# Peptides against a protein of PDB entry 7UQJ: the designs that were tried, part 374

Target 1, 160 residues: chain A of PDB entry 7UQJ
Amino acid sequence: PELYQNFNITPPRGVLFHGPPGTGKTLMARALAASCSSDERKITFFMRKGADILSKWVGEAERQLRLLFEEAKKHQPSIIFFDEIDGLAPVRSSKQEQIHASIVSTLLALMDGMDNRGQVIVIGATNRPDAVDPALRRPGRFDREFYFPLPDVKARFKIL

## One batch from the design tools (peptide; made by RFdiffusion4, then SolubleMPNN)

Design b2_p30_7_s3 (from b2_p30_7, 11 letters changed)
Fold by OpenDDE base, seed 2:
Structure b2_p30_7_s3 (fold): chain B 160 residues (1-160), chain C 160 residues (1-160), chain D 160 residues (1-160), chain A 30 residues (1-30)
Amino acid sequence: as target 1 above (160 residues)
Amino acid sequence: as target 1 above (160 residues)
Amino acid sequence: as target 1 above (160 residues)
Amino acid sequence: SPSIFYSDPSLAFPDDGPKIPRERKDFKPP
């Protein structure tokens, strides 16, 4: 957060955390949220799992996304963290495709509809950045990507 | 832990996380503990800092190590994380050597005394794996090592 | 980084990460650094451990701190991360007090001498915020504090 | 959800109520 101000870096609306499973993406998002909250300025942290959005919100996922973004706007400053965002936007496969495409389209619209001045940051975490719809990775959306490397595969297998 | 089950990887009794400072060794150990705990299976996470064991437990460090391992066994499944384990086992220097050697010997005995069937995992983190007594790095102890590379300055700057 | 911009929060020159050991303070600082670096704008990340500054730089700690800040300024945008900053500024104890007080005074002067326009952020991490000299926690220094809770076992499990 | 219990009360930093952003985890939007 603060580094972007000091560095005169335009904060992206969306940040994609990508990297292998267990690389600390979710932890980082939360620790970022915590690091950005002070006694004077509490940040509201919203978390959703991509798979949960599809599975739990069958038929209402778009509405639930809209409500999430509205609540995030209402409780600014806010972070929306999508864990496993690749679960929301699997690369287009046929019949589930329509539902996925609709949800992704809704997320795109919600991200595009955020005013640059809004104190809502969206963080997406994925193990498969290439499984995230490229449309989400465009400027004004998840236009910054953070690769969470595998702690060397060796380190991962003892840990993970 | 759960990942070891999922990957059918025999969990080492002792895992050495080594790599430069701030490579996330401690965080990883914690993240592991959390990732390995489910609603059904809570993991008890014990953390000690190597330097604290020497400095705070002057004269009782061995006893405190024994108590730590007993508590870990009592609260299985458990992780014992030694942060800066190189602080416990500095390569043999003369006068502090005896106290260090005794503490290291106690740790060796405690690790050797863990039955393979025990759900106690010991994780040691160090910035200097070569500063860890080679006796701790033998089979049945910290027999697996994970290099936490500096995420390559590039990978680190993509993540960092 | 970005959250502070979005939130119109004056970026502190110094950020204190405090919270239990292994709550990911160092990893967070690192991950913040990289989250703030892009292909266009690489951030230089400097890391020092508080205890190392005292122990390894005996008699030259002040000079090494000055050099660190000069290098950080030279390589802007930069982050200086002090891991275990409580090791640099232990609450005043008598005889080691003089060396500690001198080093703390040097750090204070270096932080005060940072122009507000400088792209150098100082992050201090501690497990004991109350063990950090209150002078470092004043406005213009480490004037923002981020509690790294133990991600509440619940919050940690929701994160981890 | 996995639960990590820390045995070290020194790791139990008091719930200095995490200035964690109010995690509305379960913001199930109604």
Scores: peptide ipSAE 0.000, ipTM 0.205, DockQ to the pose 0.067; fails the geometry check
Fold by OpenDDE base, seed 4:
Structure b2_p30_7_s3 (fold): chain B 160 residues (1-160), chain C 160 residues (1-160), chain D 160 residues (1-160), chain A 30 residues (1-30)
Amino acid sequence: as target 1 above (160 residues)
Amino acid sequence: as target 1 above (160 residues)
Amino acid sequence: as target 1 above (160 residues)
Amino acid sequence: SPSIFYSDPSLAFPDDGPKIPRERKDFKPP
């Protein structure tokens, strides 16, 4: 919060970390959580994998999301990190639409229901930003995106 | 290298990266691959997710593993990184034994078939080392294990 | 190790991690430390922030560096990670030369005094490699450098 | 405090930063 307060930057409610697998998205989210924690201000870090939430019955997945956001709000300041968020909220494909649509709708509602003054940041990580439902990438949700590039092979070879 | 040379450590054919989710296992594997690459010596890095190999027909999963190891051998020096290896080679549980047993057996045979002089390193990453078949954790396979701790909140605060 | 043995790569005494803020340099250093320590071989990870060493009296900063290297040597194999190393060893600018020169000279001497057979790796992380004294970037010191790219800001915006 | 990481000493620091290998596009899964 102070970083955002100091920069007069409205902190995003949601940040999408995207880039090739193993570019450190999950690791960065954890680093951010702990860099924002001080002795005076402990940030609570909640981590879920998108596919693991979907591995349960749809109604249970929605309940798990609700419980996650409730716990994050109770323990604010907090960060909710969704690893592999494309597994939780895939692009609405016609064949599995009903099951995924309910979970996506629940996540959208939970993100929209966050007060802008709430000290809850949501971070989604994906290897495929185009596989994430565009509804999650709108303002007030994952309205900031971070591309994690492959460390350039050529930039590394120049130092040898 | 000197750490290994100085320790008289026989380099493992396979290394298991384990630790809580988002401790940077995948990023580390990539960083290792890339630090071992020079202008003169390009390491080829192959990445597969364990569950993604299993999502295909079992016979195709075995074929994909064989092809992966063949390509890794052709492009040596190489690193094969299995992300979520517990998804590829779960502990032999009685209920799904036949399907998983064939893939595990194929992976074991491929690892055992690596020449000790081969420039192929296999890295498995998991959040649950106890969920990986113990047969993979034996000498000549994933005979070395790396624990990726959560950056301790207290250890993070002491450095800030 | 085989990768390094097969590559006949002399491992650096020091590795410089550089790249924009929040690219995971510190986190990678920790993950590297945690990827080097087995049950049989425990790597000790020492972390210091460059500016925090300088925030003390210069004579105490030098003593702290000496103690750090002594402890790292006692607990070898070990990794010394200097976060924000540009804060510890800035480029010799004329105005603050005397105070910084002594600390830089101490760090140089400590790095030069490491036996090539010592199981101590030094990692420096900086957002500004050009702000690090070039004397630290010479062979036998931070003789290898790693670029951590920013997640491309433009690639972030193109998906909006 | 020195954090003792218990990980296998085998993965010495990559000197050359995380060179994420370019996915060879040509490895089309058959």
Scores: peptide ipSAE 0.000, ipTM 0.263, DockQ to the pose 0.055; fails the geometry check
Fold by OpenDDE base, seed 3:
Structure b2_p30_7_s3 (fold): chain B 160 residues (1-160), chain C 160 residues (1-160), chain D 160 residues (1-160), chain A 30 residues (1-30)
Amino acid sequence: as target 1 above (160 residues)
Amino acid sequence: as target 1 above (160 residues)
Amino acid sequence: as target 1 above (160 residues)
Amino acid sequence: SPSIFYSDPSLAFPDDGPKIPRERKDFKPP
């Protein structure tokens, strides 16, 4: 609190973790969830993958998003982590437009519908921030973006 | 600031990051230090290893701890990260009791002596929370503990 | 192996993760181990600290390295992660030269002795790549280096 | 002993359940 209070940082409702694969976005989200969980106050961590919501829940993706947000709201304080959020909310102009448009719209509405006092934080992780619908990157949604740099290009090249 | 405010989480003066090795404790501590650093407000990050304070500063460990805390206080807001804090402050009942008792006592006193308004957060990282002196895990010290789970095999698969 | 084979990427036998402390080197190594582990193909992850091999196994460090490599070979595909590898294989010109020379030589021989078809990858992590013996950084050993930059100030800011 | 990190089922993340492990406040009073 006070460290944060001292930094006068408005809590993002939505945080976009972006950076190349394996930059620790998912780990950081989990570690944040863990670090915000005290003995006195446990944070509920919800994890979904963007692609899983589309693939596992064909035709129910919107309902699954609604249920996820309701469950997160019920278990406040909570973090919703969307891994590979570009798989859930691709740019509307992509050739996959028609299937994703309703899901994007639902996610936008769910993020907009969070009360400012709601102790639900949404973290989206993507390898392709440019593939995330710009509408999600607006204030009140994923208004905060974290670049997870690759461990330098040199740090990729030698693992491969 | 407001994230912690909104979660009504009292800022731990001391945070214990615990979990298996390579769960990102050190990374998280740096990422936290980094994320608390705005362009307007840089957090000074101090890192020490528990074992290094004992091995490099034989007989000066207490002085080095005092200097570290004074420097952190001078460079507020600051994070002091003790990596492998179990190496600095092992459980008092260990057969190495006598050598560590003074260092543990000094660390306890330094953590207790932090003013509530002090913009110094202490993060201890350990792989063995049970090897950390229980006195360090009391309120006003490392009163918050964060389990860094191994990234689940599932969390692993989707980062690559 | 096959994951690397599938990407037509010659698997580095040795990868040096270097960068400031807490840049996620250990985390990335674990995340890589995890992500290379499919349900069909689990990667065995071995972790050692350079300093632990010296301190816990005084006079047996070479034997412990040999056992580690044999066990990794037995449990293929495997990753051997040396955290703080500069503690195991410091630059030969350091005042501790005599104690480390044999260990460095053993590690070099073990890395050189890995068959190209061996599904064992060695990851060394260090905060001081310049403190790692240059002989370890040659082709067939840690021939790949990864700089883990500090998470950018931007990646920092929105986590806090 | 080689700490085979992946074979220990105790390191299996418990299922999808929210259980961030509770800090054991096992403060036994003296």
Scores: peptide ipSAE 0.000, ipTM 0.211, DockQ to the pose 0.055; fails the geometry check

Design b2_p30_7_s3 (from b2_p30_7, 11 letters changed)
Fold by OpenDDE base, seed 5:
Structure b2_p30_7_s3 (fold): chain B 160 residues (1-160), chain C 160 residues (1-160), chain D 160 residues (1-160), chain A 30 residues (1-30)
Amino acid sequence: as target 1 above (160 residues)
Amino acid sequence: as target 1 above (160 residues)
Amino acid sequence: as target 1 above (160 residues)
Amino acid sequence: SPSIFYSDPSLAFPDDGPKIPRERKDFKPP
């Protein structure tokens, strides 16, 4: 947070956590949410799975995304964490283009509209950044990407 | 592994990691796999998502499970990590009974058959242990469960 | 980063990651460092082990700490990650008081002096927060602590 | 040179065994 404050860097509207599965992307997002909270400044942490938004909210996924972003705005400061965001916004493949295109377009619009959203950060986690629609990886969206390497074997030894 | 070897403790055939999403279940499974690996003793880490086994391998899920367990045995010492294992072996609900029952039964048989499997550990991760078939949570299967608590909100506040 | 920017929160000068070994503290610190880096804004990540600073730099540990902090300032935005910080700043025990007191005092002074350090975050990781000098855990230093819960102790036993 | 400890990508765990090409066989119900 303050690293960014001091750098006068426009906050990334979105951060993509990518790396092999089980590299702690979700834990990191939670830890980040938590680290930005204080007793005075509780950060509201919203977590959604990309695939759950698509599968559980078929036809309402866009509405649910909008509601999620409005709720995040209402409870700002907020973090929206999309786990497995590649499941929400997969690369546009030819046959399922329309529904995915709509959800991706909604998420894009929601991220682009974040200028007016105050203190909401969006974190996407994926094991496959290449499976995330490149439009989401553009400046003003998930323009910051974080590789979660496998903990180095030696680093693992040091953590244990 | 070595801790178990040294303690003459029959390794649990299966361990269930449960707790809220993003508590580091998958990270921990990898960290454990790593901690159990030495330069001399590389542990082979197999990771599968429960839902992926069901969704991607419809009709072959049982075969894929068998192959996974045989491959794990072939590359022992091995860890099989099932992320979202509730997606693989959901509680037997009335309408989807047969296909789920077969996969669950296969996984049960595979876990029960682990006595002859040498050094293979199965880790299941779920956000909903109650959504995992109770048969998997019996002794000789996922007979050990680990709650991954949310990092304390205050602890979280201190990371951000 | 941005969450702090938007919240006008004074950066924690230091964050203490604590929790049992293998809980991903080092992984998390690396992931945080990664998560704060963009193509435009590369965060310089400095990693040191507390015990290595004491053992490898006997008599120069204070100088090395100063150099580390100056280098971090020079390459800001920076994260200094002290793995096993309890090895660097153990609780003052009676017999080794002077040398440890000097290193701890240097680290304290370095953290207190961070107001002039720009965009440097210090992360300490320990398995034993109670073994960290309480002076380091005061406001303006490691005033934020993150508990990395074990996956239930039995989880380790079951994975191992 | 700031050692961006990008963890060496060579610390890739050996990939899980050969990517079994998931042929989506569309099982049409009979």
Scores: peptide ipSAE 0.000, ipTM 0.300, DockQ to the pose 0.051; fails the geometry check

Design b2_p30_7_s4 (from b2_p30_7, 11 letters changed)
Fold by OpenDDE base, seed 3:
Structure b2_p30_7_s4 (fold): chain B 160 residues (1-160), chain C 160 residues (1-160), chain D 160 residues (1-160), chain A 30 residues (1-30)
Amino acid sequence: as target 1 above (160 residues)
Amino acid sequence: as target 1 above (160 residues)
Amino acid sequence: as target 1 above (160 residues)
Amino acid sequence: SPSIFYDDPSLWFPDDGPRIPRERKDFKPP
């Protein structure tokens, strides 16, 4: 409620930040976390890198996701920011399918299991939205998308 | 000269952007590249991730660094941005020392080999400046450091 | 609409970015402009410095503001970014009151005259939000505020 | 494997950023 009253946004469960590397996706997510936090109401910001969840936690990634969502819920209002979420939930391609499929399925279930009344926002950042499993981009998950383009080089010269 | 005349900064060979994840280090580097880029003078922005150079180019990382610096020199004025440079040049720790030491040594040599008259800026971004080899932080290398704090959390939710 | 449909933010007429120098206010404004710009829909980013509007356009500042807002409306979706807006709209102090009062009144009228359906966002950046006329901080104007805290002070002076 | 979660929530603050201090009152919401 209040977190989203500040946004005056219908509270998305999930927001996909996509755009070229270094366009400020993570900065914006932190900025979001930052600004919805009042003196009276601190937002807890959790950041995870998709590839790190897979690489550091092989075989425990599902558990780590569950713990992350539980901790976010415990410390609500919260933002869970997945940097490089395409590294966590790549489009199902054949050869390494099973581990990725399990993690994606867990993330889907965790996002679907968030009550719409929950004060937990999930932000996924990717450079390749097309590399994110389309199932994550459905309503109730990452159903809002924000493109972070490169600042057009021309637009900056008018600043100087 | 002119690139640095716009910055009014004594041209650093290397600038270390450090601060918490998503504080806008990469965005600032791109912003700098874009702001110094006129219609008459485009700055070429090269971005590499430290961990990606190590992981994707095992045994060729030195060559890839050399090629990157050559390409940057060829397309000067240029910015070479190393995101997560601590992933490329971790402080010498024993167990994986040799590969990292070679890459660090190559990066040091490349930075030392840049003529002060070159229009190539190297920006390293890290979340952990203390995890960057101190040799990289010496004069003629990343001899300028810029901390990117977390934006005060009150500051950013009201934008969104 | 679409700019704000992407953000799903009730389109603020005005957003005040405040915080110490260098904190990334301008960077964020540009990142926002960039992020809302798709390949299909470019956002036009207008930047003006408050002090420059006063100093360069003595006696024409009101006209320049009107032209700026017209141009922004013409090129919507647009962001008008006022850097150092406290230089444009200082709190009413007696001796130079009239010129500043006229400019502030013009800016207020322009902000009030934007239909909520317009795809023009006004972002004011200041280092001194308390130096911004409180009338600008009222609903329908800069009714959203964003504080950009300093990096730990030592780290930033080397950028500037 | 050590929990990515430090058991002490205070240990999250360095990496995840400080929980925003409560202090500045002056934002009267409309």
Scores: peptide ipSAE 0.000, ipTM 0.309, DockQ to the pose 0.046; fails the geometry check
Fold by OpenDDE base, seed 4:
Structure b2_p30_7_s4 (fold): chain B 160 residues (1-160), chain C 160 residues (1-160), chain D 160 residues (1-160), chain A 30 residues (1-30)
Amino acid sequence: as target 1 above (160 residues)
Amino acid sequence: as target 1 above (160 residues)
Amino acid sequence: as target 1 above (160 residues)
Amino acid sequence: SPSIFYDDPSLWFPDDGPRIPRERKDFKPP
């Protein structure tokens, strides 16, 4: 957030972290939240897991998303981190189409409803960027993407 | 690894990584795997998600665990990383008792069957250490526990 | 730690984490510290920034390094993490030669003075491994190196 | 044979396979 102000870069509404499992996507998102909070301005960090929103709240997932975005807006500046966002918004596959479509539609609408000047950043993390609905990866949503490579395996070997 | 040599700590058969989501547990496990392999000795890293073993392998979860440990032994030195191990071995709650009990029993037996001199380390990661069956947290199993704190916001600033 | 025992790997005195900024080097170091502390043996994690040791401790940087290593030894098992170690031990460039040379010399001596069986690991993180004095990268010092790749630069560009 | 769905490290390390390769760059002395 502050970095974007300092660099005169339009803050993305959404940032997609993608890369292999255990590349530090979630950790980076948390570190970003921490690094954007000053002593004067604490950033509120909201974290949800994609599959958890689906599994815990069958039939209420949309409501939970709405509440999450409302709470994030209420506590701005804030970061909403969706871990395993491919679990929340999978590419439209045939059999679970309606439930997933409604949740995806809700998430899309919530992201589109964020003013570009809003102090809410959404970070999605996935191991499978191609399993994320392409509609989420459009401008004004997750229009920024960061690949988290596995640290060069060779290099990891030199530490231990 | 080296720290335990230096510390004269008996290598645990199992290591429990616990802490809030996105504290880098999975990343650490991978980094440990990477850092422990040399050009001469490549560590084989096996990763499984606790819930995946239950959900994808309904009725075969025990067999899949056995095969995993056999393969890890075959490719030693190796690390088996169970992400969300609380999903694989939840504290015995009433209704799903039999399937979970059988999987937990299999995992316990597999960990107990590892020779202490074996070149297989099991790392379990959880956000809820109290949701892991205490039988897994006993000596000779996940007898070492590592807390991954959320770096204090100030401490995160020192990271980036 | 345990993996080194199992793999018969000599513990490095020092580990160099290198890679672009925000690749999780410091986070990994903290996670390593956390992941090396058991319930029975908490690893003490010391963190210093290279430039901070120079700037905050003008004229006392050597003493501060000595005190840090003494404290780390006193609280072993421990990890000393130097973030931005290139700021502490830059490649010998002409004009700041004497002060930097003395600090580098002190750090070298402190690392050489650690018994290989000591329970102190030194982790240095840098964005510029080539800016680190090669003397630090020799066997018995930072003899292990880990590259933290940028998540594909294209992907980082998509976030920002 | 049920394919053990490894999170195929090859999905993430297509070139390196399930074994994490260590390059010893032996520093040849100049």
Scores: peptide ipSAE 0.000, ipTM 0.260, DockQ to the pose 0.043; fails the geometry check
Fold by OpenDDE base, seed 2:
Structure b2_p30_7_s4 (fold): chain B 160 residues (1-160), chain C 160 residues (1-160), chain D 160 residues (1-160), chain A 30 residues (1-30)
Amino acid sequence: as target 1 above (160 residues)
Amino acid sequence: as target 1 above (160 residues)
Amino acid sequence: as target 1 above (160 residues)
Amino acid sequence: SPSIFYDDPSLWFPDDGPRIPRERKDFKPP
């Protein structure tokens, strides 16, 4: 938070946290939210899991996204965190196309509809950034990508 | 725990997480505990700081360790996480020898007393594995060591 | 980072990360450093442990702090992270007063001497914010406090 | 869901609630 101001970095509309499982992406999103909340300025943190949004009927998933963004806008400053966003917005593959296409299209429209002055940050977390629809990774959407490396894979293989 | 199950890896009795400060050793231990907890199988996570155990009176520190291991055994499957374990079990140096020797001896005995069938994993975290008593780093104790490198500053540059 | 810009919040000189052990304070500070570093703008991350500053350099601790702040200023933009800052700047209690008083006084002077235009952020991490000298928690110093809850076990269950 | 135990439960700072984000995890849209 403070560092971005000191560094004169334009706040993105969307940030993609990516990297192997258990690299702390979700914890980081929460701790960013916590670190941005002061006694004077409480940030509202909205968390959704990508798979949980898709498990709903097509028309309901879109409505849920719209309501989430409206609620986030109403409770500015806010963070919307999508855990496992690759579950919500997979790369368009033929067989699941129609259901995914509408949800992805809705999410794109919602992110594009956020003004640069909106106090809503969207954080998506994924283990597979290449499984996220490239349309979400464009400027004005998830235009900042954040790789959470495994601490040395050998160290993790020993941990796991 | 679940990660060890998922990887078909025999869970060690003790795991030493070592690496520079803030490499996420404690976070990883917690993340492992959480990732290993399903709705069907909750893992109990016990956390102690090495220095906090030493700050207690000599006889009380040993009792606290015994109670910790008993409680962990009672709440199986469980993880005992010792943060800054080099504070609890430093390499035997002459001047503080007696106090450290009893606590280290107690910890050794507790780790040796854990049956291979116990669903208790002990994780020690240290910034200085060479500052941990070599007796703790032997087979059947902290016999697995995991180096947490600094996530390459470049790799973290991708995180932000 | 992004949230503070969106929120037109004056970047603090100092940020206190507090909360239970292993809530990821150190990981967060490192991740904040990494998140603010781009390929164009590398942040220099300085890490010190509060207890290490007190234990290594009785009489030299003040000089070490001055050198740390000078080096951080030289390598702007930079983060100074004090892990376990309650070890460096405990609440003034009568018995250890003189050594602690000089180190705390030096840290206060160094934080006060940072211009608002300085690209140096100081992050202190503690498990006990109440154990940190209240003088450090004043405006222009650690004037932003960020509680790292244990992600409510349920919240961590949702994080992990 | 792991149960987490600490040596000092007071480290949880339950009263620091004002300094944490308002978590709306259970936002059920109407």
Scores: peptide ipSAE 0.000, ipTM 0.207, DockQ to the pose 0.102; fails the geometry check

